# Ledger of designs, part 126: peptides against a protein of PDB entry 5VZU

Target 1, 271 residues: chain A of PDB entry 5VZU
Amino acid sequence: GRTLEDIFHEHMQELILMKFIYTSQYDNCLTYRRIYLPPSRPDDLIKPGLFKGTYGSHGLEIVMLSFHGRRARGTKITGDPNIPAGQQTVEIDLRHRIQLPDLENQRNFNELSRIVLEVRERVRQEQQEGGHEAGEGRGRQGPRESQPSPAQPRAEAPSKGPDGTPGEDGGEPGDAVAAAEQPAQCGQGQPFVLPVGVSSRNEDYPRTCRMCFYGTGLIAGHGFTSPERTPGVFILFDEDRFGFVWLELKSFSLYSRVQATFRNADAPSPQ

## One batch from the design tools (peptide; made by RFdiffusion4, then SolubleMPNN)

Design b2_p20_3_s3 (from b2_p20_3, 10 letters changed)
Fold by OpenDDE base, seed 5:
Structure b2_p20_3_s3 (fold): chain B 271 residues (1-271), chain A 20 residues (1-20)
Amino acid sequence: as target 1 above (271 residues)
Amino acid sequence: SEEERKKRLEELKKHYQVSD
């Protein structure tokens, strides 16, 4: 087979070629865009910011992690031959926690695949149901031509019928079992291992994880051809590390916080 | 087709995995 180094070298050549094509076409239009760090919010799962990731054969990439309510987003800061900069490489649904099995069953790719695909079907159902409620509300404003229906005479008000006794039907208040939002247990991390047949760039990944969520990753051919979202697992290891399992690609990407202090990287306060 | 998608995924794996 091709080594990771061979594949990385090929992709680096393509990346250099693509950069050369883009720079040559836009020789006079090189706009330097300032990247602002997302503001931290109290409800953010971890501090947002820049992470360095490994995409198997693509090598080292920079991703911005940001939080958007019950969603997290990884945005590419560096492009590769397949996915350009500015694309959402990962989208995480923080509503859909994945419970990993025990360490023995975590080695089984089919078990992880089952769990992820069951969550994917729930997400699809929720999207279909939410789409139907939004669709039905718009249809009924057909112009009701106000045909003047004739004034039928209001018949008279018959009288006073009597004193029906108040039956004390003590309807028991049905305990609405509030689905206990399982407190986000800042629990002790569980043992973590990649399934057999999931490729990692190296075996040096955290062997303990805090929590996992359903997500989708963006894949495309060279030149961003036929982009598609594939199912995966976001794995939070700690405040500075997360992973993504690309289920269909059987690959794992590890992301580590960029520990560089950027002066003036905060978004300008709206004046 | 599903077969074409499968073939495409196998091609994409070469970009996201070490090929044997």
Scores: peptide ipSAE 0.381, ipTM 0.888, DockQ to the pose 0.514
Fold by OpenDDE base, seed 1:
Structure b2_p20_3_s3 (fold): chain B 271 residues (1-271), chain A 20 residues (1-20)
Amino acid sequence: as target 1 above (271 residues)
Amino acid sequence: SEEERKKRLEELKKHYQVSD
């Protein structure tokens, strides 16, 4: 019977051959596009820039990490047979922090799955509620055709004066129970391990993480067929490393900062 | 169908889980 190793070897050979065919087809028609590094902002979770992905059989993947308020984005700089360059491989919601349990419970894939799926349902509810507010707000700007109401005449109704005393209805100030903002404990690094049955390219990933967030990854068939977003976890390890757990795929992608200095790669200052 | 999606996810796992 085919071993798992035989299946992996056949798939690697197919992907290498596909990569070779695609690369060889482009050799005659290389369009070079200038990539600008995103400007750093003080509120950015880490410095934005180029990261090298080490996951799967695609070899070297380059992703641009950028920050957009309460969202982070990984944009593919390198394409693969499934997802072309310029697509958003990961979208991170920095509003939805994932709290990892202790190391013992982190080994349980079902526990991570529960936590992520609960956050996914909250994100879906917030999108439905925000969609309803945006929908109701747009519905009221029907063009009020101001029909010119005819000028009914100025009847001079008379001036009568009297002195209605304002009753001091002393409305008691209802105690707004200030929902205690749990102080955003600047996440001290916690011990980190992948759940059992999550595949990584190697076991050489950081064993401590700073914080985790809910996110979605883009998946597609060959030729970008039927693209969809799948739930996952963005894991910040340090200033130069992050990971993404693909929950449904049971896979982990490690991303490391490209340390190469690029001359003239900064975005032109908006004039 | 959910079954077709499951089959597709299993095919995608092979591409994303293949460690070199």
Scores: peptide ipSAE 0.343, ipTM 0.875, DockQ to the pose 0.523
Fold by OpenDDE base, seed 4:
Structure b2_p20_3_s3 (fold): chain B 271 residues (1-271), chain A 20 residues (1-20)
Amino acid sequence: as target 1 above (271 residues)
Amino acid sequence: SEEERKKRLEELKKHYQVSD
């Protein structure tokens, strides 16, 4: 039978051939569009910008990371045979932090799977509830025919007098024990390891992470066939590195900031 | 079907997994 290696080599050859065909066929018809970097906001988890990822057999990919309130997005700058450029390769829900277990339990794929799938069901419930509130809010705008209610006459209710003595009820100020918001322990990274059976291109990934969030990744067949979202984990390592664990694919993608400075890459001010 | 989806995921793994 073909080995996994044989299949990988054949697949790599196919991807190279596809890339060659696409580049050769479209060389005369390439339209270049300027890409603008998203503006940084104070509330951004890290500085938005370009990240380079090594993604399976596709090799080097460029993704734009941007922040949109309580969501982050990874947008493909480089397309591949499966997913074209401009698609949202990852969507991160910054509302749904994932707590990784201890380092021993992090090696258990089933534990990570349990945690991620539990968060997925919560996200699904919130979407259903929010869909109901948006649905119910639209249903009650039946056209209130503004029947002109006849002008009932202004009965001059009489000016009853002033005398209400202020009772000095000296209610003791109950000590509102200010629940000390435990200062978000902003900064102690936790030990990080990939679960057993999660494929990584290199074992050279950060062994400490700052925080993790629930997210979804986009997967498709060649030619963007049957695109779907698959659950995963966004892992923030530091200001310049993040990862994504593709749960169903049992794969890990590491992304590192493109350190190049670009002139005139800022988005034009909306006129 | 779930089986077709599983087969598709296994095909996609070949694209996105690096051979260790």
Scores: peptide ipSAE 0.365, ipTM 0.882, DockQ to the pose 0.547
Fold by OpenDDE base, seed 2:
Structure b2_p20_3_s3 (fold): chain B 271 residues (1-271), chain A 20 residues (1-20)
Amino acid sequence: as target 1 above (271 residues)
Amino acid sequence: SEEERKKRLEELKKHYQVSD
């Protein structure tokens, strides 16, 4: 039978060949585009910028992390055989926090899957409701011609009857103590571990995380065939590190900030 | 079909899960 090593070597050869084919299709024409770093905003979850991803067989990927109100985006700076440069590899919904269970239950992939899929259904419901409100607002401007048809006054009838008694029962208003949502302790990260059966390139990932959010990742076949969004979890570890759990792929991607200082990389101020 | 999508997803898993 093929060894795991044979399969790995064949797969790496295929990726190298695919990379060679795609680079050779450019007829020796190289085009260069200047990349600008997104400006930092006070409400940004972390400083936007370049992050180095290490995941899967693609080796080294560079993404630009940027913030867009209640959404974050990872844009590919490096292309691969499946997904070209400039595509949004991850889209994060900062409205939908994911609460990780205790460390013991974090090892259960089915528990994480349940939590993520419940959030996905809420996001779909909110999109449908917001689509209906936008649809109904356009339909009502039809001029209702007000034809006044006058039709008549039907009359009847008066019936009975009487008595029943005034029972006083003074049910005490049970003070529903609104359990004040304890402000999630913004300071101490929670213990973090990958679920059993989630593949990671390195076991050297942060064992503490600050926040988790629902997100979607882009997946495609070779040559960007049949691109689709798959559900996942964005994990903020610290100011310089985040992860993405690809739920359906059972894979984890770790991203670390590129520490290089870029001169003149700031976007020109909009004049 | 869901089965074709499942097969494609298993093929993609090999590409995304291959850790050195």
Scores: peptide ipSAE 0.374, ipTM 0.886, DockQ to the pose 0.558

Design b2_p20_3_s4 (from b2_p20_3, 9 letters changed)
Fold by OpenDDE base, seed 4:
Structure b2_p20_3_s4 (fold): chain B 271 residues (1-271), chain A 20 residues (1-20)
Amino acid sequence: as target 1 above (271 residues)
Amino acid sequence: AEAERKAKLEELRKLYQVSD
């Protein structure tokens, strides 16, 4: 069987070979694609932009974070041997907030796994129901041949008179004490720790998180073979940092905003 | 199928888990 060392060496050789193929293919046909920063919207969870991720053995990844209504996307700007550039490395469902347990129970991987899998099942059900509504709505537009039903003359119904005395039904307005939805304290970060057995490249991750959401990560074999979505948790730490917990991989990726100001990186206004 | 997916996940874990 391949040793861990053989797999690591093969993967490093493939990374080097791909880097060499990229650098050597650069001599032939460089298709330069300009990357534009997504426009920021007032409803965006954080400012969209470039984030620098620590991604296991692959080293440094650059991901573009963008917002698409109730979804966020991390798009690879850097490719790797498994997943090429331009792929959506993470897809975040902003409809499905993950509530982390207390700090003690956050160390339990099985508890996080349970919470994530319950949300995954809800997302699957919503997709099936929404698929049925979209399917049933298209089927029933058979061509209703609008046979022109002949205009039967509307008989003038007589104007009966005015006299309905207003009964003063003094229904006491029951004070429905609107339970003041305590404004979700958007400000105080929840204590955060990785579950036991989740690998992080750096133990220096933020120990408080602002919000968590259900998401999926893209995984594939070398050469983008058998690509699939795996469940995970998007962790918003602050305006400039987020993480992704890869549940099935038992790994954590930390992403930090690229602080470089790019001149002329704004997307052209949609004409 | 399931065994193959398990083997793939184990390989991917090795790639994405930082060896301590």
Scores: peptide ipSAE 0.380, ipTM 0.881, DockQ to the pose 0.497
Fold by OpenDDE base, seed 5:
Structure b2_p20_3_s4 (fold): chain B 271 residues (1-271), chain A 20 residues (1-20)
Amino acid sequence: as target 1 above (271 residues)
Amino acid sequence: AEAERKAKLEELRKLYQVSD
């Protein structure tokens, strides 16, 4: 087959060519935009910021991780031939935690696939139900043309009768024990291994994870053609490392925090 | 549509997978 080096070389050549085409097409007009770090919130799963991602043969990319309530987002700071800069490479649903099986069953790709696809179906159902509630509220403001329907007469239906004692059938309301969201005990991390047939650029990934969540990754053809979301697993390893398993691609991306302290990287306070 | 998606996924797998 093509070696990883051959694919990397071809991809780098294409990246260079695309960069050349874009820079030439805009008469070398390079717009430099300052990137600000997202403000950190107390409820953020980890500190938001810049992460260096490995995308197998795509090489090395920079992603901004940010938190948006119960969602996390990876935004591309560097583009590639498929997905330009500024796109959301990963979207994580922090409502949908994935429980990894034991270490032996983690090697089974089909088991991980089952777990992820079950969560994907729940997310789709929740989106459909939430879409229906938003839809029904708008329909009823049809202008009631008040056609004056004629005064049909008051039939005086009659008066009867008395005191049927209400039996106090005290049906105990079954306490729907709302399954208390077990607080995410940042306990000792779970042993972690990639499934068989999931590729990593190297075997140097953390062998322990804190928690996993359902997410979607953005995939496209060259030139951002036919962009779509593919299911995956966000894996939090620690404060400075996370992974994403691209389920359909059978690939793993490792993201490591960029440790460089940028002076003035904080967004200016809105005056 | 589905065939094109399959072809795209196969291309992307080659690009994201470490080919042995």
Scores: peptide ipSAE 0.383, ipTM 0.883, DockQ to the pose 0.551; fails the geometry check
Fold by OpenDDE base, seed 2:
Structure b2_p20_3_s4 (fold): chain B 271 residues (1-271), chain A 20 residues (1-20)
Amino acid sequence: as target 1 above (271 residues)
Amino acid sequence: AEAERKAKLEELRKLYQVSD
């Protein structure tokens, strides 16, 4: 494969140049903004807060995880040459759980890709249907001109046909044992492994996950050129760790909670 | 457009795919 060292050497000049360009843009004016931790809510999947991400050549980044109803958001606290600070690096749809297959089938990237792309199409359909309901609600206030529907008459009658016999065949009602959907045991994590060909910066990721959700990650070229959302999987490991599988990039990002106490970091109470 | 997106994804894969 390509080592971290090979990638570093290949992109070293570009990364240095980009860092120089970005830092030089700030030489004339540095603006400091206070960051507040989002308030925790009872319905939050985990406690919101700062997470340290590690993935690819960018190395280490800081992301704020926050919850917004049925969506979660990772907001960049640190910028990089591609994605500036304050951008939403990940958006998670908590309506669309990803069911991982068994551990053997989790090694199959094509199976994970199929599952994620099926959920992506459902999300697109729901967005189209919700757009149509908002559109149709405005159009139907056209004045109902009561056109008088004319009385058309027609009559026709006929025929009889016959006898067919009473065959009794008492087919026993096969008890369709409704396979009781075992309530997804909210407490027992399932075994977790990355698919073959998904790159991780290290193999030291949790081998058990609690649940997974559909999400999208932000990707751009250098200087935030052509920004777009790419499909992925949010993996909740525990209260302090989550991952993101970048499907099109075939990469995995691990995020760990920043175990620091910040004085006066709480959001001001809404007045 | 599509060719540029493909090239961008290939570049990003080089940056994010680290294989020993």
Scores: peptide ipSAE 0.370, ipTM 0.876, DockQ to the pose 0.575
Fold by OpenDDE base, seed 3:
Structure b2_p20_3_s4 (fold): chain B 271 residues (1-271), chain A 20 residues (1-20)
Amino acid sequence: as target 1 above (271 residues)
Amino acid sequence: AEAERKAKLEELRKLYQVSD
């Protein structure tokens, strides 16, 4: 294969040049914006905050993890030649849990691909159905031409009697066996291994995960050309570590919490 | 479009994959 050294040798000049171009373009217009840590909520999957990500030859990146109801977001704090700072590098759908197979079947990349693509099609179907409900509600504001048709006094037709006996149709409530969504035992970690052919910069990743979710990663060419979302898997390892499997790239990014305490990093209370 | 997407994915794989 190509070693890490071979990849650095092939791309080092381009990456250095791109970094120089990007820094030089902003040299006359450096706006400093203060970054605030997102507030923690009780329902957040883990504490939001800064994480350091490892990305193959791109090296170390800083992302902000935040929670937005049933979605999590990784926002780039550091830009690279492909994706500028402030972009959402990962978007996680917390409604769509990924069930990893047993440890033997986790080595099979095609099995992981099948599971992720099935969830992707469910997400597309839900978006189409929700788009139809929003579309049908807008159509029926036909102009009610309020023609004031005159009040003709229609006559008092007579009071026929009350005897509607309420038929007690005792519809037996069919036992909808609520398939007990076994409260996904949030406590016991599952053994975790990367599929064969998924690259990690280091083989030093956690070998146990708590839970996985469907997500999408942002990919682009140099200069943020042709940006698109690619399917992947968010892997929660613990309170301070998560990963993202980039399915089409066959790569894994490990993210670790930045343990530095920042003074005055809390968002100002909305006035 | 599709050929450009394929080329972009191949380039990104070169950047993110270390293959022994």
Scores: peptide ipSAE 0.381, ipTM 0.881, DockQ to the pose 0.537

Design b2_p20_4_s1
Fold by OpenDDE base, seed 2:
Structure b2_p20_4_s1 (fold): chain B 271 residues (1-271), chain A 20 residues (1-20)
Amino acid sequence: as target 1 above (271 residues)
Amino acid sequence: DLLKKLKELLEHERRIHELM
């Protein structure tokens, strides 16, 4: 009879074959575009550049990391059957930090899901409020004709009265010691573990993280059909490694810097 | 148990292949 291992291998072979068929549909026309590395800025969270990312059954893909003020972007350099090259596979909101719980509670997928969905709702509210302020500012330039109607001076009335006493009660001003939010110690990484039920291609991921942020990943059907953004967590491990937890997919992508040096890869200075 | 775990893994890999 077929073993469970045989069934697994057959299914993985079918997925590989499907990937091959879909990629081979593009064999007739290769276009080449020069890629420039983004310039590094002092405010960049890490040095921008090329990373190799794990995409489960898709294998390894090349992603360009770049910074755009309070946003980071991962752009596919290599495409797949679902998401073509040049698409933004991940968008990170550097305004919305995610605080991971203790190591025990990090194993709970429902806790991470709660935290991410709360941040997603805040991001949605901020987008709605900012959209309303931009809308209301255009409507009020209707010319208010200033007709001067002169209506009258109603007069009355004066009344009473006098007394009472000066009670001294010297309530001591309780020094509300504003608990200075201790600047989160930027130096010591937090212990990190994936939640139970989140799949990783390799169990060899960093067990310490520096910072986490809210982000979204791009998903689509074959041929880039019905593209949508799914919520996730960007995890900064170090200068050369970051992760993305695809919350709805229960998947983890590990991104590692491409250590190759590229000659003449710097963008021409804007003249 | 093992059959359930395998089906969950296969279904995960299928979803990744179809969406990512």
Scores: peptide ipSAE 0.237, ipTM 0.811, DockQ to the pose 0.735
Fold by OpenDDE base, seed 4:
Structure b2_p20_4_s1 (fold): chain B 271 residues (1-271), chain A 20 residues (1-20)
Amino acid sequence: as target 1 above (271 residues)
Amino acid sequence: DLLKKLKELLEHERRIHELM
């Protein structure tokens, strides 16, 4: 009978063969488009640019990280059989910071799952509320038929001037305790470990992170069939490394900055 | 134990290949 090792080996051969067939089919009709690096802004969480990401059996893929106000986006520069180039592999909501528990509780997948799903429900509520405000604002422009309201006459009601003394009610200025925005403690990294049962291609990932945010990853079948967004966690390690935990897939992608300098890669100024 | 881990790894790689 086939051993489990035989089944694993046969499956890995099939994955390699599928990748080979896919890459060979697309090689015959390539359209090349110039890619421009996004401009850096002072408010960007890290410098935008090209990163190499780990995608399990797909191996390394090139992703462009860019910032769009309170959102970050990872756009595939290299595609695969499931997600083509130019798709947003990850979308990060920089409004929804995730606080990781202590290192002991970080090993618990159910705790991370609880935290992420709670944030997902908040994001969903905010989207519904913002959709209602945008909907109600459009509904009240019913065409006000400007019925010409008749010119009611100019009643000249008279000038009486009495001298009423302003009472000096010295209302004490209530001390608005300015809720001191706790300065974002940008400085101290926290210990980081993947939850038990989350697979990483390599155990060599940073064991300290700066901050985490809620995000979604794009998943699809071969040929970009049934594309959907799955919940996850963006993990900032440093200026050159971030991760994404694909919660439902129980997978971790590590992204590392491409250290190559590119000439003439800056976006042309909008004319 | 090892057999279970290998099945879990195989199923993980399958899911990545099919979805990511």
Scores: peptide ipSAE 0.280, ipTM 0.839, DockQ to the pose 0.714
Fold by OpenDDE base, seed 1:
Structure b2_p20_4_s1 (fold): chain B 271 residues (1-271), chain A 20 residues (1-20)
Amino acid sequence: as target 1 above (271 residues)
Amino acid sequence: DLLKKLKELLEHERRIHELM
């Protein structure tokens, strides 16, 4: 009878064959586009650029990391059967930091899931509130039909209404207890481990992380069918490595900087 | 259980292939 190992080997052979077929179909009609590296900004969390990401059975993919104010973006440079090149594989909200628990509680997938889903609900509330403020502000520009009210000129009267004494209402300055913004401790690297049941392509991932943020990953069926955003965690390890935990998929992607130097890859200076 | 681990791995790789 087929063993589970036989079934696994057959499935992996099919995945490799599919990848080969999809890759080879493009050989006859290659469109080359110049890729520019994003300019580095002082406020960027790390230097932007090209990273090699792990995508399980898809293997290695090339992703461009870029920063957009309080957002980071991973854009696929290489595509796969589900997500084509040029799509935003990950979107990171740098406003929503994830606090990882101690190393013992980091092994609990349900604890990580709780933390991420609480942050997802806050992000959703902020989007609804900001949508309401933007909606109410546009409603009051009803067309002021400037009805040309006619010019009636009437002149007169000068009456000197009296000297209303300014009441010195000494409103006590209510002590706005400035909620002490706890100084964002430049996060000393904390011990890091993947939750039990989150799979990585390699067990050799960094065991310390600097910072974590809420993010979303893009998922779709073959041919980019029914694309949706799934919740996850961006994990900054160092200047050259970050991770993404795909919460619903129970997967971990490790991204490592491409160390190759590219000539003439800098974006043309905006003239 | 090796059988459980192989099932979990197969189901993981299937989900990744179908969605990512």
Scores: peptide ipSAE 0.247, ipTM 0.814, DockQ to the pose 0.733
Fold by OpenDDE base, seed 5:
Structure b2_p20_4_s1 (fold): chain B 271 residues (1-271), chain A 20 residues (1-20)
Amino acid sequence: as target 1 above (271 residues)
Amino acid sequence: DLLKKLKELLEHERRIHELM
């Protein structure tokens, strides 16, 4: 009879074969594109650059991490059958920090799910509010038909008069409670563990994290069909490692910096 | 137990292969 190991091996061979079939379709269309590393900025959460990420059955993929104000972006440098190269595999909202619970409650997937979904709802509300302000401003330029209303006459002059006293209305300066930008506490690393039922390719992931942020991951069917953004958690471990929890997929991707020095990888200075 | 865990793992890997 088939062993459990035989069944697992056969299924893994099928997944590898599917990947091979889809990848081999591109072997005849090799486009060489030069990749430039993003310039580092002082406000970047970590140094931008190339990372190798784990994508479960897809194996290892190369992702470019870049920073765009209060957003971070992972762009696929290597594609797969679902998500082609050049797509944003992850988009991180650095405005929306996720506070992980204690280590015991981190094992609870439902607790992490609750926290992430609450943040997702706030992000949706902020997008709706910002969309309304941009929408109302454009509506009122109806074409004023310039009817040439006739030249009614210059009525005259009268001149008076001087006096009204300066009322010292001492308007209290409304304390604009500057939303305290919680300083990015380079806090002592928090103990970190994956929730039960979140799969990682390797159990060898960092057990301490600096901070977490809300983000979205890109998913699609084969051939980039029906692409959508799923909620997740970006986890900063250190300068060279971050993770992404794909909440709906119950998967964890570990990203590790590519420790290669590339000559001439800097973007050409705009002449 | 092991058969259930294997099926759950296979279904997870299938889902990752189909979506990520």
Scores: peptide ipSAE 0.274, ipTM 0.833, DockQ to the pose 0.730

